# Peptides against a protein of PDB entry 5JXT: the designs that were tried, part 35

Target 1, 319 residues: chain A of PDB entry 5JXT
Amino acid sequence: SLLPKKEINVYIGMSEMQVKWYQKILEKDIDAVNGAGGKRESKTRLLNIVMQLRKCCNHPYLFEGAEPGPPYTTDEHLIYNAGKMVVLDKLLKRIQKQGSRVLIFSQMSRLLDILEDYCVFRGYKYCRIDGSTAHEDRIAAIDEYNKPGSDKFIFLLTTRAGGLGINLTTADIVILYDSDWNPQADLQAMDRAHRIGQTKQVVVYRFVTDNAIEEKVLERAAQKLRLDQLVIQQGRAQVAAKAAANKDELLSMIQHGAEKVFQTKGAFGTMAEKGSQLDDDDIDAILQAGETRTKELNARYEKLGIDDLQKFTSESAYE

## One batch from the design tools (peptide; made by RFdiffusion4, then SolubleMPNN)

Design b1_p11_5_s2 (from b1_p11_5, 8 letters changed)
Fold by OpenDDE base, seed 3:
Structure b1_p11_5_s2 (fold): chain B 319 residues (1-319), chain A 11 residues (1-11)
Amino acid sequence: as target 1 above (319 residues)
Amino acid sequence: MTVVPKYLLRR
């Protein structure tokens, strides 16, 4: 029988470089961030800020002129300048040592480019599929990864491209490097490994930048998932969750953690204390804290009814 | 509520 998947949110502090870029993004659109635009503020402007903040949470090198160079070199700076890369680098060593194989999903094909450079730098053999991958190349990549005795350790996928009905049950670890606004897209990605034919315990690590917009993206996704479940259970197909955040929701998401980001000198959390020098005990502590916060997040939404889940609860924006 | 510090609002 297929074992239930274990899902763990991995809360990761920003690097010093991420904090600096996060501040710059907020400063650039300061009037919008402070809600000074009022009713005249466009939803498009707020969505653009959200997208820049999400890029920053993924990797600062997604911005023009952020990468050090010329010469442009792949080195340890690719890792230590992004909190998610620091944690990923340690997790992948552990995953490989235990004889597991890993799917890494992102919303951003340009992040997969950074992950390719990282894989080459660390000597990890990988496959890649995104939205631009030709059908034939997609089949070839899947077959090469799934081959008995395949030397391919990592599969890099965009969440949407990876969601398209493929079987990757030869992997037992799933890393969601970022989250989709639609939790069903992430579930569909996980179901590539967590499917009939899987023989191992599937573990899903969801990376979440702590004290940043990604916490609110995750909360909104969890809220939507619970609402979708309740709608199915109650047979109330008419309660389509408004898939798109309103202006006030987007503003609340942008504002989350922003004050603390402006007050921060250097990195956040474990990234401030250890930076790239995380050991196995530091990783275990991050995973344990993540497992606790994951249970708390789920328990928060399990108690809510349909009417409560239709309201974006901004209450946690000021804590 | 100003999320951004007042010193940045002066630029």
Scores: peptide ipSAE 0.058, ipTM 0.750, DockQ to the pose 0.011
Fold by OpenDDE base, seed 1:
Structure b1_p11_5_s2 (fold): chain B 319 residues (1-319), chain A 11 residues (1-11)
Amino acid sequence: as target 1 above (319 residues)
Amino acid sequence: MTVVPKYLLRR
């Protein structure tokens, strides 16, 4: 029988470079961030700030002029300048040593470009699929990854391109490098490894930048998932339509952790203490803390009714 | 509530 998947949110501090870029994004639109535009502030402007902050949480090199150079070189700076890359680099070594194979999902094809450079730099053999991959090349990449005795360790996928009914049960680890606003897209991505033909325990690691907008993206996705479940159970189809964040919700999400970001002169959390020099004990501590916070987050939403889940709560479970 | 420090609002 297929074992239930284990899901763990991995809460990761920003690097010093990410903190500087996160501050710069907030400073550029400071009037909007402080709500000085009030009810007149453009929803499109707030959505753009949200998108830039999510890019920063993924990797600072997603911004023009962020990458060190010229000359532009692939080196350790690709890793230590992003908290998620530091954790990924340690976690992949452990996954490989365990004889596991891994799917890495992102919303951003440009992040997959950075992950390709990383795979080449570390000597990891990989496959890639995104939204621009031709159908024939997509089939070829899947077949190359799934073939008996495949030496391909990593599969890089955009969440939506990977969600299209494919079987990747030859992998047992799933990393969600970022999250979709629609929790169903992430579930569909996990179901590529967690399907009939899987022989191992599937483990899903969801990366979440701590003290940043991604915590609020995660909370909103968890809230939506629970609401969708209750709507299906109660037959109340009309409730699902209000899923788009309003301006006040977007502003609250942008403001989350912003004060602490402005007070921070370096990196956050374990990234401030050890930077790229994380050991196996640090990774175990991060995973254990993540497992605890994941249980707490799930327990919060399991007790809520439809009427509570329809209200955006500005109160973080992390405050 | 002003989340961004007032010194940054002066730029």
Scores: peptide ipSAE 0.051, ipTM 0.634, DockQ to the pose 0.011
Fold by OpenDDE base, seed 4:
Structure b1_p11_5_s2 (fold): chain B 319 residues (1-319), chain A 11 residues (1-11)
Amino acid sequence: as target 1 above (319 residues)
Amino acid sequence: MTVVPKYLLRR
């Protein structure tokens, strides 16, 4: 029988470089971040800020001129300059050692480009699929990954491209490097490994940049998922889950953790304490803290009714 | 095909 999947949010501090770039993104649009634009503020401007902040949470090298050089090299800087890469690098060693195989999902094909360089640098054998991958090449990549005795450890996928009904039950670990605005897209990604034919316990690690916009992306996704569940359960098909954030919601998401980011001169959390030198105990602590916060997050939304779940309140994080 | 490192494209 298929075992229930275990889902763990992995809360990860920004690197010093990410903090610096996060500050720069906020500073560039400080009037919008402070709400000074009022009703005149463009929703498109706020969405652009959100997208830049999400890029920063993923990797600072998604910005032009962020990568150190010349000389340009693939080296340890690719890892230590992004908190998610530091955790990923340690987690992948553990995953490989336990004889697991891993799907890594992202919203950003350009992040998969960084992950390809990382895989080459670490000597990890991988497959890749994104939105631009031809149908034949997708089949070939899936078959190469799924073949008995495949040397492919990692499958790199964009979440939406990986959601297309493919079978990847030869992997038992799923890493969501970032989250989709639609929690159903992430569920569909998980279901590539968590389906009939899986013989192992599927574990899903959702990377979340702590004290940043990604916490609010996650909260909004969890809220939407619970709302969708309650709507189905109550037969209230007329309750359109607000698919798109309004301006005030976007502004609240942008402002989340911004003050603390501006006050920070270095990295956040475990990245400040250990940097790239995370050990196995540090990873276990991060995973345990993540499991606790995941339970707490789920418990918050499980108690809410449909009417409460329709309100995006910044205060719902403090109750 | 030797995949050229993508960092060469991030400049």
Scores: peptide ipSAE 0.101, ipTM 0.737, DockQ to the pose 0.199
Fold by OpenDDE base, seed 5:
Structure b1_p11_5_s2 (fold): chain B 319 residues (1-319), chain A 11 residues (1-11)
Amino acid sequence: as target 1 above (319 residues)
Amino acid sequence: MTVVPKYLLRR
């Protein structure tokens, strides 16, 4: 029988470099962040801020002029300048030691480029698929990864490209490096490993930047997922799961943790205390705290009815 | 050690 998947949100502090870039993004559009733009502030401008903040949460080198150089070198700076990379680097060592294989999903193909350089730097053998991968190359990458006795440890995937009907049950660990706005896209990604033919316990680690916009992206995704589940269970096909955030929701998401980010001169949380020197006990503490916060998050939304969930989700109909 | 990151070469 297929074991139920275990999902854990992994809450990760920003590096010092991420804090500086996060501040710079907010400062560049401070009038919009403070709501001073009023009715003239476009939803498009707020969506652009959200996308820049999400890039910062993933890796500061997604911005031009962020990477140190020339010469540009792949070295430890690729890891310590992003909280998610610090945790990923420790977690992958543990995953490899236990004889597991891992799918890493992101929304951002440019983040997969950074992860390729990381894999080469650490000597991890990998496959890659994104939205630009030709159909034949996609088949070849899947077959190479799934091959009996494959030496490929990591599969790098964009969430949407990975969501297209593939079987990857030869992996037992899934890392969602970032979250889709549509929780169904993330579920479809998880279900590439969590399918008929899986023989191991599937564990899903969802990386979430703590005290940042990604907490609100996660909350919104959890709320939408619960709403979708209740609609299916109640046979209420007309409860259109409201896909697009409104302007006020986007502003609230941008403002979340912004004050504390402006007050911070260094890194956040465990990144401030330990930086890249996280040990196995620090990782266990992060995972345990993440498991607790995941249960608390789920328990908040499980108690809400359709009407309560609809008040917090902005109106777009599934036709 | 990669002297030029792949993500910079794709720009």
Scores: peptide ipSAE 0.029, ipTM 0.534, DockQ to the pose 0.532; fails the geometry check

Design b1_p11_5_s4 (from b1_p11_5, 7 letters changed)
Fold by OpenDDE base, seed 5:
Structure b1_p11_5_s4 (fold): chain B 319 residues (1-319), chain A 11 residues (1-11)
Amino acid sequence: as target 1 above (319 residues)
Amino acid sequence: SVVIPKYLLRR
C-alpha cells in the first residue's frame, strides 16, 4: 500500500541581502504598500509588488545588478545570500546521505537556472524540465532520471511543467522551493512522487520565507485547499473556489511582516544567528518547528466551514 | 575559473 505523504512547511528566515532587497522593493512602491494610492492604485501594481517580493524570497539574484560581479563566479555567495539556499544546501546533504532522491519544484524557471548553477557547483547530478522544454527532451529527461541505477540525484522542475501527468516515483523527497497560487498545482507536483509505484515514504518539504509575503501565500493556499476538499466532499460543484486575491487581500499580503523587515538590520531568525553555518541540530530544530507550525496551520482551517472559508477567499472563479 | 551563471546567459 502507498504510505501517506508527510508534508512539512519549512519556515526560513531571509538572509541580510534578501532583507535589503525586500526593503528596497517596499520602499520603491511605499505609497502602494501603505495603501495611500486608494482607488487609483491598480491591482496590476500590487500584483507586480507581490511578484517582486516572491522573487526576493526565492533568491536576490533574480534581480538585475544583485549578483556580485563582473567577474561573475559560482561560489558560496550563491548559497549564503538566500535563506532557502542555505537550508536547501544542508537538507540536500542529508537527503543524499540517507540514499533518497529529490524533486525540486519552483514557479520560476529563472530560479531553476540558479539551482542548475548550484548543482554544478556542488557536483550534484540533475535533470531539468520547465515550460520551454521540448516534448522529446522531457521524455529523455524523465527516462534518464527514472532509469534503474540512475546517477541523477536531483530533478529540477517548474511546478506546472512537472504537473503534466509524469511519473517520478523513483524520487521519495519533494521540495517545493516556492508555492503556486493554486494549491492543486502543488498537489499535482507532489503526486509525481506520491503515486502507484512508490516504495518509500514520500516527504514533502515546502519552503516558506518566514515573516514575509510567502507566509500569506501559504495561508491562502491552505484555506483554498480546505475549501476545495469540502466542496468535493459535499458534492457542491458550484462553489468554484474563487482564486484571485482582491486588492485588499493583496495589500494585506504585501504589508505582512513589512514593519519588522524595515526595522531589521541584517538577517532574520536562524539566518541572523548562524547564517550559512547551520549545523544538523539547527536543521532538526527548523524541521521540528516547521512540523509544529504545519499542524497548527492545518488545525486552524480544518475547523472552518465552507461559509467561513469563503469569507476570506476573494471572488475569482476557477473555471 | 570564472563561470558566468546560466541565468545571466539566458538574458
Scores: peptide ipSAE 0.023, ipTM 0.613, DockQ to the pose 0.628
Fold by OpenDDE base, seed 1:
Structure b1_p11_5_s4 (fold): chain B 319 residues (1-319), chain A 11 residues (1-11)
Amino acid sequence: as target 1 above (319 residues)
Amino acid sequence: SVVIPKYLLRR
């Protein structure tokens, strides 16, 4: 029988560089961030701020002029300048040592470009597919990853490209490097490994930047998932349609953690204490804290009825 | 070290 998947939210502090870029994004649009535009503020402007903050949570090199150079080189700076990369780098060593294989999902194809350079730098053998990958090349990459005795450790996927019914049961670990606004897209992604033919316990690690907008993206996705479940159970199909974030919700999401970000001179959390020098005990502490917060988050939404869940709904901004 | 990351060449 297929074992139930384990899902753990991994809460990760920003690097010093991420804090500086997060501050810069907020400062650039400070009047919008402070709600000075009131009801007249453009929803599009707020959505653009949300997108930039999510890019910052993923990697600062997603911005023009953020990468150190010239000369432009792939080195340890690719890792220590992003909290998620520091945790990923330690976690992948553990995953490899245990004889597991891993799917890494992101919403951002440009983040997969950074992860390719990281894989080359660390000597990890990988496959890649995204939304621009030709159908034939996609089949070839899947077959190369799934073949008996494949030396490919990592599969890099955009969540959308990975959602299209493929079987990747030769992997037992899933990393969601970022989250979709639609929790069903992430479920479809993890179900590429958690499917008939899987022989191992599937573990899903969901990376979440702590004290940042990604906590609110996660909360909103969890709320939507619970609402979708209750609507299906109660046969109330009409309730699901009001799912677009309003301006006040977007503003609240942008403001989440912003004050602490402005007060911070360095990195956040474990990134401030140890930075790139995280050891195995630090990773275990992060995973244990993440498991606790994941249980608390789930327990919060399991108790809510449809009327409480309707107060906070989202449509996906597609990039 | 790898000179010229792929993500810079794709820009």
Scores: peptide ipSAE 0.027, ipTM 0.652, DockQ to the pose 0.579
Fold by OpenDDE base, seed 3:
Structure b1_p11_5_s4 (fold): chain B 319 residues (1-319), chain A 11 residues (1-11)
Amino acid sequence: as target 1 above (319 residues)
Amino acid sequence: SVVIPKYLLRR
């Protein structure tokens, strides 16, 4: 029988470079961040800020002029300038050592470009599929990854491209490098490894930048997932959760952790203490803390009814 | 309420 998947949110501090870029994004549109635009504020303007903050949480090199160079060289700076890369680099060593194989999903094809450079730099053999990959090349990449005795350790996928019904049960680890606004897209990605034919325990690591917009993206996704489950159970097909956040929700998400980001000198959390020098004990502590916070997050939404889940709870914006 | 005070922007 297929074992239940284990899902763990991995909460990761920003690097010093990410903090600087996160501050710069907020400063650039401070009037919108402070809600000074009132009723005249464009939803598109807020969505643009959200998108820039999510890019910052993924990697600062997603911004023009952020990468050191010329000359542009792949080196340790590609890792230590992004908290998610520091944790990824340590996790991949463990995953490889245990004889596992890994799917890495992102919403951003440009992040997959950074992950390709990283794979080359570390000597990890990989496959890639995104939205631009031709159908024949997708088949070839899947077959190359799934073949008996494949030397391909990593499969890099955009979440939406990975959702296309492919079988990747030859992997047992899934890393969601970022989250979709639609939790069903992430579930569909996980189901590429967590499917009939899987013989191992599937483990899903969801990377979440701590004290940043990504915590609110995750909370919203968890809320939506619970709402979708309750709607199915109650046969109330009409309660389609409004898929798009309103202006007040977007503003609350942008404001989450912003004050602490402005007060921060250097990196956040474990990234401030250890930076790129995370050891095995530091990773175990991050995973244990993540497992606890994952249980707490799930327990919060399990107690809510449909009417409560339709309201965006802004209460956690002030903590 | 202003989440980010203007004085923090005076770098």
Scores: peptide ipSAE 0.048, ipTM 0.692, DockQ to the pose 0.011
Fold by OpenDDE base, seed 4:
Structure b1_p11_5_s4 (fold): chain B 319 residues (1-319), chain A 11 residues (1-11)
Amino acid sequence: as target 1 above (319 residues)
Amino acid sequence: SVVIPKYLLRR
């Protein structure tokens, strides 16, 4: 029988470089961040800020001129300059040591480019699929990954490209490097490994940058998922909040943790304490804390009725 | 080591 998947949010502090770039993004549009634009603030402007902040949470090298160089080199700086890469690098060593195979999902094809360079740098054998991958090349990559005795340890996928009904049950670990705005896209990604034919316990690690916009992306995704579940259970299909975030929600998401980011000199959390020198005990502590916070997050939304879940989304429905 | 990251070559 297929075992239930275990889902763990992995809360990760920003590196010093991420903090600096996060500050710079907020400072560039400080009037918008402070809500000074009021009702006249462009939703597009706020969405642009959100996208830059999400890029920062993923990797600072997604910005032009962020990478150190010339000369440009793939080295340890690719890892230590992004909190998610530090955790990923340690986690992948464990995953490999336990004889597991891993799917890594991101929303950003350019992050997969960084992850390819990382895989080459670490000597990890990988496959890749994104939105631009031709159909034949997708099949070839899937077949290469799923081949009995495949040397491919990692599959790099964009969440939406990986959501396309493919079978990757030869992997038992799923890393969501970032989250989709639609929690169903992430579920569809998990279901590539968590499917009939899986023989192992599927574990899903969802990376979440702590004290940043990604916490609010996660909260909104969890709220939406619970609402979708309740709507299905109650037969109220009309209540399915497909509503894009309103301006106030976007502003609130942008403002989340911004003050603390502005006050921070250096890195956040475990990244400030140990940087790239995380040991096995640090990873266990991060995973345990993540499991606790995951349970708390789920418990928060499990207690809410449709009306309570709608209040946070329906303030977005009247404009 | 890769001297030039692939993501830089795509820019």
Scores: peptide ipSAE 0.025, ipTM 0.599, DockQ to the pose 0.562

Design b1_p11_6_s1 (from b1_p11_6, 3 letters changed)
Fold by OpenDDE base, seed 5:
Structure b1_p11_6_s1 (fold): chain B 319 residues (1-319), chain A 11 residues (1-11)
Amino acid sequence: as target 1 above (319 residues)
Amino acid sequence: MEIPHSEIPFP
């Protein structure tokens, strides 16, 4: 029988460079961040801010002129300048030592470019699929990854490209480097490894930048997923979950953690204390804290009814 | 723990 998947949110502090870029993004649009635009502020502007903040949470080199150079050489700076890369680098060493194989999903093809450079730099053998990958090349990459005795350790995928019915049960670890706005897209990505033919315990690590917009993206995704589950269970097909955040929801998400970001000089949390020198005990502590916070998050939304889950109130999850 | 949604303008 297929074992249930284990899902763990991995809460990761920003690097010093991420904090500086996060501040710059907020400062550039400070009037919109403060809600000073009122009814005149466009939903499109807020969505753009959200997208820039999510890029920052992923990697600062997603911004033009952020990468140090010339010469543009891949080095340890690719890792230490992004909290997610610091954790990923340590976690991948552990995963490889355990004889596991890993799928890494992102919403951003440009992040996969950075992850390719990282794989080359670390000497990890990988496959890649994104939304631009031709059908034939996609089949070839899947077959190369899935072949018996494949030396390909990592599969890099965009969440949507990886969601398209493919079987990757030769991997047992899934890393969601970021989250989709639609939790069903992330589930479909996980289900590439967690499917008939899987022989191992599938573990899913969801990376979440702590004290940033990604916590609110995660909360919204968890709320929507619970709502979708209850709607299916109750046969209430008419509950159109509002697919898109409203303006006030987007503003609240942008503002989350922003004060602490402005007050912070340097990195956050474990990134401030240890930086790139995270050891195995630090990783275990991050994973244990993440497992606890994941259980708490799920338990909050499990107590809520359909009517409460339709309200985008973080407050109703704490009552 | 109420995460204060500070409606306060960021400096």
Scores: peptide ipSAE 0.011, ipTM 0.552, DockQ to the pose 0.017
Fold by OpenDDE base, seed 3:
Structure b1_p11_6_s1 (fold): chain B 319 residues (1-319), chain A 11 residues (1-11)
Amino acid sequence: as target 1 above (319 residues)
Amino acid sequence: MEIPHSEIPFP
């Protein structure tokens, strides 16, 4: 029988470079961040800020002129300049040592380019599929990854491209490097490994930048998932879950953690304490803390009714 | 939250 998947949110501090870039993004449009535009503020302007903050949470080299050079060479700087890469680098070593194989999903094809450079730098053999990959090349990549005795350790996928009914049950670990606004897209990605033919316990690691926009993206996704479940259970097909955040929701998401980001000189959390020098005990502590916070997040939404789940609660923005 | 303009280091 297929074992239930284990999902763990992995909360990761920003690197010093990410903090500096996050500050610059907020400062560039400070009037919109402060809500000074009021009723006249463009939803598109707020969505653009959210997109830049999410890019920063993924990797600062997603911005033009962020990568150090010339010479433009892949080195340890690719890892230590992004908190998610520091954790990924340690986690992949553990996963490989266990004889597991891993799917890595992102919303951003340009992040997959950085992950390719990382794979080459570490000597990890990989496959890649994104939205631009030709149909024949997708088949070839899937077959190369799934073949008996495949030396391909990592499969890099955009979340939406991986959602296309592909079977990747030869992997048992799933890393969501970022989250979709639609939790169903992430579930469809997980179901590439968590499907009939899987023989191992599937574990899903969802990376979340701590004290940043991504915590609110995750909370919104969890809220939506619970709402979708209740709507199905109650037969209320007419409750179209408001798919898009309103302006006030977007503003509250942008403001989350922003004060602490401006006060921070350096990195956050374990990234401030150890930077790239995380050991196996630090990874275990991050995973254990993440498992606790994941249970708490799920328990928060399990008790809510449809009417409560339709209200965006901003309460956690001021602690 | 209002971020004070005085806390923005002008470049």
Scores: peptide ipSAE 0.014, ipTM 0.547, DockQ to the pose 0.017
Fold by OpenDDE base, seed 4:
Structure b1_p11_6_s1 (fold): chain B 319 residues (1-319), chain A 11 residues (1-11)
Amino acid sequence: as target 1 above (319 residues)
Amino acid sequence: MEIPHSEIPFP
């Protein structure tokens, strides 16, 4: 029988560079961040801020002029300038050592470009599929990854490309480098490894930038997923899950952690203490803390009824 | 939350 997948949210502090860029993003539109636009504030303006903040949470080099250079060479700076890359780098080493194979999903094809550079830099053999990949090339990449004795360790995918019903059961680890606004897209991505033909325990690591917009993206996704489950269970097909965040919800998401980000001169959490020098014990601590917070997050939404799950609760802004 | 412009550390 297929073992249940283990899902762990991995809460990751921003690097110093991410904090600086996160500040700059907020500063650039501080009036919108402060809600000064009121009812007249453009939803598009807020969505643009959210997109930039999510880029920052993924990697600072997603911004023009952020990469150190010239010379523009891939080096350890590609890792230490993004908290997610620091954790990824250590985690991939562990995953490889245990004889696992990994799918890495992102919403951002440009992040996959950075991950390709990283794979080349570390000597990890990989396959890639994104939204632009031709159908034939997708099949070729899947076949190359899935072949017996494949030397391809990593499969890089956009979450949407992973949604296309492909079979990647030759991987047992899934890393969601970021989260989709639609939790079903992430589930569909996980189900590329977690399906009939899988022989191992599938483990899903969901990277979440701590004290940032991504916590609220995750909370909203978890809320929506629970709502969708309850609607199905109760036969209440008429409960339109709010498909899109309203302006106030977006503003609340943008504001989450912003004050602490402005007060911070360095990195956050383990990134402040250890930077890129995470050891195996630090990774175990991050994973254990993540497992605890994952259980707590799930338990929070399991107690809520449909009516509560339809409301964006800002109450988590005060803890 | 209101963040004053004066509290923004300009590099």
Scores: peptide ipSAE 0.009, ipTM 0.488, DockQ to the pose 0.019
Fold by OpenDDE base, seed 2:
Structure b1_p11_6_s1 (fold): chain B 319 residues (1-319), chain A 11 residues (1-11)
Amino acid sequence: as target 1 above (319 residues)
Amino acid sequence: MEIPHSEIPFP
């Protein structure tokens, strides 16, 4: 029988470089961030800010001129300049030692480019599929990954490219490097490993930048997922259609943690204390804290009815 | 830059 998935949100502090870039993004559009644009602020402008903040949470090298150079060489800076990479680097070493194989999903193909450079730098054998990958090359990559005795440790995928109904049950670990706005896309990604033919316990690690926009992306996705479940259970199909983020929701998401980011002169959390020198105990502490916060998050939404979930989408803009 | 459709909160 297929074992249930274990899903853990892994809350990760920003590196010093991420904090600096996050500040710079907010400062560039400070009037929009402060809500000073009022009704004149375009939804598109707010969406662009959200996009840049999400890029920052993923990796600062997603911005032009962020990568240190010349020379532009892959080195330890690729890891220590992004909190998610620091945790990923330690986690992958553990996963490999356990004899597990891992799917890494992102929304951003350009982040997969960074992850390829990282894989090469660490000597990890990998496969890649994104939206641009030809159909034949997708089949070849899947077959190469799934073959008996495959030496491919990592599969890099865009979350949507993973949606193609592919079977990757030869992996037992899933890392969601970022979250989709649609929780169903992430579920579909997890279901590449958590499917008929899986023989191991599937563990899903969802990376979430702490005190940043990604917490609100996660919360919104969790709210939507719960709402969709309740709508299906109650036969109220019409309720699901209003789920597009309004301007006030986007503004609230942008403002989340912004003050603390402006007050911070260095990295956040464990990244401030340890930087790239996380040990196995630090990783265990991060995973344990993440498991606790995941349970608390789930318990918050499980108690909410349809009417409450609909109100929270409107009222969380006023706190 | 076209906001990738993946980054649009809820189509």
Scores: peptide ipSAE 0.008, ipTM 0.500, DockQ to the pose 0.024

